Peptides against a protein of PDB entry 9GMZ. Designs and how they scored, part 217

Target 1, 343 residues: chain A of PDB entry 9GMZ
Amino acid sequence: TGFPLELLTRPATERLAYFENYTVAHPRLKEVYEILMRTIAEPAGASFIFVYGASGVGKTTLRLRVEQKLTELALPKLESDRARVPVVGIEAIAPESRYFNWKEYYTRALITLEEPLIDHKFDYGVRGISRDNFGKINVESKVVAPALRRALENALIHRHPDVFFVDEAQHFGKVASGYKLQDQLDCLKSLANMTGILHCLLGTYELLTFRNLSGQLSRRSVDIHFRRYCADSPEDVQAFKSVLLTFQQHLPLAETPNLVDHWEYFYERTLGCIGTLKDWLKRVLSDALDREATTITLKDLQKRALSVAQCQKMFKEIQEGERQLSETEADVQNLRSALGLGA

## One batch from the design tools (peptide; made by RFdiffusion4, then SolubleMPNN)

Design b2_p22_6_s2 (from b2_p22_6, 12 letters changed)
Fold by OpenDDE base, seed 3:
Structure b2_p22_6_s2 (fold): chain B 343 residues (1-343), chain A 22 residues (1-22)
Amino acid sequence: as target 1 above (343 residues)
Amino acid sequence: MRVEVDLEPYIEQLREEEAKRA
């Protein structure tokens, strides 16, 4: 089934919004979604979930879908518990400075946790935090990071989300000179432990550094690898082609473009990352709608493709991450062999 | 209107397709 045909008579903004909100349920997304949902439901003493994978693999899409599902599952209980928030999700911002800004992080987390839809006012016990007439949190510039942390801890305890998502979590690795990445991890670990709230960190393969730095975190963490599709796997190629087929059916254009015939070009410029593919198609769709075009051509695709140089850079970053994971698997095998556990 | 596409129906379809290929 394709897009609703009535969209062809709708404004370009509505047609674009349809495609933006459309999600292809591809095998890797499904697999990671199921593992993540199961882990959130039964954390088994885990305090952290790490979801790592290539930039543009679809981690944000995964997060948003899990947030949606957790919200839906919580709706019957939210009627009785008006203080509860089922899920909270933020994106860690790359600081303009080389150093992670905890004050900004805590402020954003508080603002997101206290969405104006929450009728129940909570006093955080921190001076300089107020709510406007719309229920939006305002944080005065004088409020320091430790006070914001306490406010966030209290808010998380009071609202008791099933999970706290942090997207682009590799930005926690941006540590000031003289500070250790371990200190950032200990800070996050402390927040999870003090609140009893499961934290899910989504990010690039740079998150692997967090896993390796703390043997104590590994005991209380679940790792989820969100893999890209690989061209050397026939199954992965077929899945990637299936995604292209689905996208071409869900582009709200009068004539269905043939994306599948160009699968190699799509693979070359996305590296098997479905988020990158979707973003590319969104740009091309926007251009087509602006021109009132009936379809998308290869020339239209080429105009909005990532450059070869961009793809080469991204591919090197992916290869390094995949290599680190492969080495870790080999290390596990070596450890098992050394322990006398048969291969 | 955010057309919230529920992933569960698609996940179920993928399970059924995988089960047919096995």
Scores: peptide ipSAE 0.008, ipTM 0.368, DockQ to the pose 0.168
Fold by OpenDDE base, seed 1:
Structure b2_p22_6_s2 (fold): chain B 343 residues (1-343), chain A 22 residues (1-22)
Amino acid sequence: as target 1 above (343 residues)
Amino acid sequence: MRVEVDLEPYIEQLREEEAKRA
């Protein structure tokens, strides 16, 4: 089933919004979704979940789908427990300085926990945190990071979400010294331990460096690898072609473009990352709608493609991440062999 | 305990289910 044909008579803004909101339920996304949902339901004493994969693999889409599902599952219980928030999701911001801005992190987390629609007023116990007439949290400049942390700890305990999501979590690792990185890990660990709230960190393969620094976090963490589609796997190639076919059917254009015939070019410029593919098609669709075009051509695709240099850079980052994971698997095998457990 | 979830068996199952629906 393709897009609703009625969209062809609708404004370009509605046609674009349809495609933006459309999510292909591709195999890797479904797999990671089910594992993540199961792990959230049964954390087995874990305090952290790490979800890592290539930039543009679809981690944000995964987060949003899990947030939606957790909210839906909580709705019947929220009628009886009006203080509860089922899920909290934030995006970590890249630090402008050599120091991670914890004050900003805590402020954003508090704002996200305390959506205006929550009728239950919470006393943060911190002077300089107030709600405006619209229920929006205002944090005075005089409020220091330790006070905001205590407010967040109290809010997390009171609201008791099933999980706390941090997207782009590799930004925690962008601090100049190993000592500062350990301090940041200890801060997150302390927050998870003090609140009893499961934290899910989503990020690029740079998150592996952050994960490996804390041998103590390793004992209380679950790892989920969100893999790209690989051209050396016939099954992955077929899945990637199926995604192209689905997107082809869901582009709200008068003439269905043939994307599948160009699958190699799409693979070359996305590296098997479905998020990168969707963003590319969105840009091309926007251009086509602006021109009132009936279809998308190869020239239209080429105009909005990532450059070869960008793809080469992204591919090197992917290869390094995949190599680190492969080395970890080899280390497990070496450990098993050293323990006298057969290979 | 580090739980590495091997996703490969689940991917195979999803591929088989999608192949049956196609």
Scores: peptide ipSAE 0.008, ipTM 0.386, DockQ to the pose 0.051; fails the geometry check
Fold by OpenDDE base, seed 5:
Structure b2_p22_6_s2 (fold): chain B 343 residues (1-343), chain A 22 residues (1-22)
Amino acid sequence: as target 1 above (343 residues)
Amino acid sequence: MRVEVDLEPYIEQLREEEAKRA
């Protein structure tokens, strides 16, 4: 099934929006989605879920789809419990300073938890946190981080989401000292323990540093590796070609472009990351729509491709992450063998 | 029109297709 043909008569903005909102259900996304949904439903005493993978693998898409599904599943219960929020998702911001901005983090989390669709006004017990006439939370500049934390703890307890998502969570790790990273992990752990809310941290392979630094988090964490497609796997190549086939059918253009014939070029410039692929095609589609083009050409693709230098940098980061995971798997196997447990 | 493609119907369809090929 392709895009709705009616889109060809619609404005360029609607055609672009269709593609932006379109998600290819590719095998790795499905696998991680199913594992994540099961883990959220049955956390088995876990306080954290770590979802790690290459930049542009599709982690944000995964988060948004899980948030949507959790919201849909909660709808029948929300009729009886109007205070409940089924899920909350925020993006961690890269600190401008050497220190993670906890005040900004807590503020964003509070704003997201208290979006205006919630009829029940909760008093946070903190002066300088108010709701505007539209129900949006306003946090005065005078409110300090400890007060915001307490407000967030109270809000999370009261709203009781099934999971708290933090996207781009590798930004917690950009604090220069291992000590500061431990303090941040202890802060997150304390927040999860005090609220009883499951936290899901999504990020790059830099999240592996969090796993290694906190043996206490590892005991209460579930790890989910969102893998890219690998060109050395025939199955992965076939899956990647299938994604290209699906995207070419869902580009709202008068003539279906042949993306599949260029699969090697797409792989070279995406490293098997479907999010990177989608973003690339989105840029190319936008350019094509601006020119009122009937199709996309190889030349159009080349204009918006990542440079070889960008791909080489990204590939080095991926290889380091994949290496660390492979070493960890080998260490587990060695430990099992040393314990007399079969491999 | 947010064509929010629900992944569940596609997951279910793939499970059905895999079950037919098994």
Scores: peptide ipSAE 0.012, ipTM 0.396, DockQ to the pose 0.167
Fold by OpenDDE base, seed 2:
Structure b2_p22_6_s2 (fold): chain B 343 residues (1-343), chain A 22 residues (1-22)
Amino acid sequence: as target 1 above (343 residues)
Amino acid sequence: MRVEVDLEPYIEQLREEEAKRA
């Protein structure tokens, strides 16, 4: 089914909002979603989940859908346990300095845990953490990072989320020294262990560098590769075309644009990343709505496409990440062969 | 309890709910 035809009589803002909120189900998203939901439900002693993939592959969409689903599934329990938060999601901020700002991280996590709708007052055991008149958490500037950590540990224990999401988690790796990176990993590991809360780190392939530094996390982590669609796979090409077909049906325009016939151009400028594709189409739709256009043309697409130079840069980053994963798989195979376990 | 979650029904439900709120 396409978009609701009634949208054609609605304001441009509503038509755009429809498309922005529309999620296309696609095989890679479904696969990763199922694995992630299963792992959250049955972590089997895992303390970490790593979800890595290209920028624009759809990690944010994945996170949001999992958060929504976990919230929905928790609703019956939340009526009885008003202190519980089903899921916590934060975005790691790129450090302005050579050092990761743990104080800001802990503060943002605390603020996210303390939704205004939670009537249950929690004593963080830390002076300088209070609720404002609107029920929002206020953290005084004098509160130090170790105190905020303790407050977060207590809050996570009390709120007992099924998972703690950290988006853009590659930003933990953006520190000047390998030693500091290990300390950050140990800090996260300690937080997960002390709280008993499963942590899910989502990020780009730069997250692999972070993941590989912690050989000890390997036994307590689940790795999920959110792959892009590859043009060398007939199945992936078909899936990508199916996504284009779905998007063209859900663009709230009077005339359905033909996106599928231009699949190669869409692939060239998205590298098989559905998030990148959606963002491109949002920009094009916005332009079309502003002009009161009945459809989207190839010229409209070209106007908002990523440049070849941008695509080349993104592709190099993807290739490096895919290479690192391939090397790891080869190393495992070589180890198995050396152990006499066979291919 | 294994929560088998199918993405498709969930996404469709969300779309329907969003459409009702609009």
Scores: peptide ipSAE 0.019, ipTM 0.334, DockQ to the pose 0.036

Design b2_p22_6_s3 (from b2_p22_6, 12 letters changed)
Fold by OpenDDE base, seed 1:
Structure b2_p22_6_s3 (fold): chain B 343 residues (1-343), chain A 22 residues (1-22)
Amino acid sequence: as target 1 above (343 residues)
Amino acid sequence: PVREVDLEPYIEQLAEEEAKKA
């Protein structure tokens, strides 16, 4: 199986769009997808799901596929319940200052929540929130963050999504003090509790700081570790090679490039992160299409690779995250052993 | 063995399996 051969006669923009939209169902993505879908269906009193893993592991791809699936499953019910939104997903923005912009967060959440329901206006109960002639939410500058929070609470209660996704959620932690970080977590807890809506925070290993700071969140949260592929595991190496073979077959080029023979170089420059691999191949494909090339070469790959210095930095961040998780697992095991519960 | 794995057919299969349980 491979790309549709008709793409070779199509414009470069269409060939690139095919590869951009193509998703490899690699084993780690499938595993995390199944766990996440099951947890959303049966949260068992959880208010939060934390999905953490390396930058470029594929968390955004996971979110988008879960959003698609939840939307598909809701379609038969949406005909009878026109007020319901099945899922809402936003990306948290890195703060420009030492303060998280809650006004912007609430505004983006409201816009995203109301986009599917352009014809079904909701009264937010807040002056200065309106829809324009195109159905877009407009928030007047005079509307303060507490008023936007109340509007979002009312909208979430009325629309009742199965889950609220926040991608890049480590940006909540980029605050000047640990006290402000706790206040931000308490704001999110309060929003989840007041609305009864399950929140899923996706992010880097920096999310572990949130997990450790809130022992009370621990009782109402589910943790999902989205692992990279490890070169010391034969099974992980085989899975990574299978992903390379799949991408090799789905690059819309006249001559199939041999990516699998270069698997060690791909591993060196992606650290086993499939999102990083896809983004790299996308850049290389774009360059090849611009040159009307029949294939891609090792030189083309090298031109768009992350630098050794970038890979070394990313690897240190991964090792620190994996270490923190391993210490937590060891501490649990040591506690169980000390309690006489066995390993 | 090295193999191709596509998510779209997997999503479709899951949708069909869920529709059979309903």
Scores: peptide ipSAE 0.007, ipTM 0.354, DockQ to the pose 0.118
Fold by OpenDDE base, seed 5:
Structure b2_p22_6_s3 (fold): chain B 343 residues (1-343), chain A 22 residues (1-22)
Amino acid sequence: as target 1 above (343 residues)
Amino acid sequence: PVREVDLEPYIEQLAEEEAKKA
């Protein structure tokens, strides 16, 4: 079954929104989703979950799907506990300066945690934090980062989410020396410990540097690798082609484009990353809808493809991340063998 | 609302289409 044919008579905005809100439940997404949901339900004393993988693998899609599911599961309890928030998700911002902006992070977290639909006004005990007439949190510029941290700690304790998501979490590290990176991790660890709230950091393979720097985080962290599809695996190629077939049938165009026959070109320009594929097809669909086109062509795809230079850069970053993980897996096997535990 | 579509029917369809081209 493809898209609803009624969409062909709808405005371009509705057609695009259909495709944007469409999610393919591809094997790697399902696997990571199941592991993440199980880990959130039974953290076994973990304070952190690290979800790492290639840029554009689908980490944001994973986060949004988990947030939706946790919200759905919490609905019966939220009727009795109106103070509770089931999940909080924020995106870490790349700092404009050489230092991560903790003030902005705490402000965004507070704004997201205190969405207008929460009837119970919470007093944070911090001057310069208020609610507007719509119940939205306003933070005055004079409020300092330590005060915002205390406000966030109190809010997290009071709202008691099952998990706190931080997407694009590699931005904690991008401009920090290794030492400053550890200080940031210790700050996050302290926040998780003080609140008792499980933190999930989603990001690129740059998150592996966080894992290696904190031997104390490793004891209280769960690691989840969100792998791309690999062209050297027949099973991964079949999964990738099946994703193309699914997108082909769910593009709200009058004529179904043949994407599957071009699978090698799609793989070349996405590196097996389904998020990159979806974003590419979204751009191409937007262009097609603007032209009132009946279908998309290879030329339309080529206009919105990542450049070869972009793909080469992304591939080098992927190979380095995959190498580091393979070395770690080999080290674990060597340690187990040396301990007499076997493989 | 995020619409999740199961990939399983498309895996089967792809296998049938590839078997017809072989």
Scores: peptide ipSAE 0.286, ipTM 0.859, DockQ to the pose 0.836
Fold by OpenDDE base, seed 2:
Structure b2_p22_6_s3 (fold): chain B 343 residues (1-343), chain A 22 residues (1-22)
Amino acid sequence: as target 1 above (343 residues)
Amino acid sequence: PVREVDLEPYIEQLAEEEAKKA
């Protein structure tokens, strides 16, 4: 089934919004979604979930889908427990300095957790945290990071989300020294332990460096690798082509473009990352709608493609991440062999 | 709201289209 044909008579903004809101349940997304949902439902004493994969693989789409599903599942309980928030999600901001801004992190987390629609004002026990006339949390500049942490701990305990999402979590790792990185991990670990709230850190393969620094986190973490599609796998190629077929049928254009016949070019410029593909097609669709075009052409695609140099850089980052994971798998095998466990 | 569409029907459709070209 394609897009609703009525969209062809609608404004360009509505046609674009249709495609923006369109999500393909591609095999890797579905797999990771099912693993993540099961892990959130049954953490089995885990305090952390790490979701790592290439930039543009679809981690944000995964997060949003899980947030939506957790919200839907919580609706019956939210009627009886007005204090509960089913899920909270923030994006970790890249540090402007050599130090991670924990004050900003806690402030953003509090603001996100305390949505204005929550009728019950929670007293954080911290002077300088207030709500405006719209119920939005305001944090005065005088409030220090330890006080904000306590406020967040109390808020997380009171609101009791099933999971706390931190997107772009590799930004925690961008701090200058391994010691400071360990302190940050210990800080997050302490927050998870004190609140009893499961934390899910989503990010690039740079999260592996962060994960590997704490042997103690390894015992209380679940790892989820959100893989790209690989051109050396026939199944992955077929899935990628199927995604192209889906997108071509859901581009709200008068003439259906043939994207599938160009699958190699799409693969070359996305590295098998569906988020990158969607963003590319979104840009091309926007251009086509602005021109009132009936379809998109290869020339339209080429105008909005990532450069070969950008793809080469992204591919090197992917290869390094995939290599580190393969080494970890080999280390497990070596450990098993050394223990006298069969291969 | 995110509109989720299952890929399975498109995998099947693609397989059928490829089988017609072979």
Scores: peptide ipSAE 0.244, ipTM 0.837, DockQ to the pose 0.874
Fold by OpenDDE base, seed 4:
Structure b2_p22_6_s3 (fold): chain B 343 residues (1-343), chain A 22 residues (1-22)
Amino acid sequence: as target 1 above (343 residues)
Amino acid sequence: PVREVDLEPYIEQLAEEEAKKA
């Protein structure tokens, strides 16, 4: 089954939106989705979930699918509890300064938590937080970070989301000193503990640095590795080719491009990361639609590919993350062996 | 709304296409 053929008569914007808005349920995405959904349903005293993996592996897609599913599951309860928000998700921004902007973080979290359609006015107990005529939260510049934190704590308690997502959470780690990173983690831990809300941090392998810095976070965290597809695994290669076939059939073009026969080139330029692949194909599709092209050529693909230098850099970052995880797994095995527990 | 596309039919299709090329 491919794209709806009626899209070929539709505007380029609608054709592009079709491709943007569909998700391939590839094996690694399904696996991580199931683990994440189970962990959210049964956190077993965990306060944090860490979802780490390569840049462009599909973490944002995972988040959006989980947010959608949690919303769908909450719908029957939301009819009776109009104050409840099933899920809240923010993207962490890289600070322009050497310091993480907690004021901005709390503001963005509050804005995201308080959807305009929530009829229940919540009094944040903080002067300078208001709703506009469209129901959007406005935070005045005079509101200080401790007041915004209290507002967020109260809002999280009142709205009681099943999980609080922070995407691109590696941006917490860009703070120049390990001490400042610990303080940030302790702040997040305090927020999770005070609200009773499970926090899910999604990010690159740089999130592993957070595990090493806080032995207390590790005791109350669940780790989920969102792996890329590996070319040395026949199963992973078949999954990757199947994703290419899926994309090939879901590109709303008059002539189906042959992507599968170029799988090695796609793998070389995506490192087995499906998000990177999708974003590449979106750019190529956009260019094709702008030219009213009937298909996509290898030349069109090459024009929008990541450079070899970019891929080499990304691959080094992936290898370092995979190495750190492999060492941790070996340490667990060594500990088990030393305890007289079988391997 | 995000439309989910199941990969299973495409895994099967790929296997059939590869078997025809072999």
Scores: peptide ipSAE 0.222, ipTM 0.836, DockQ to the pose 0.813

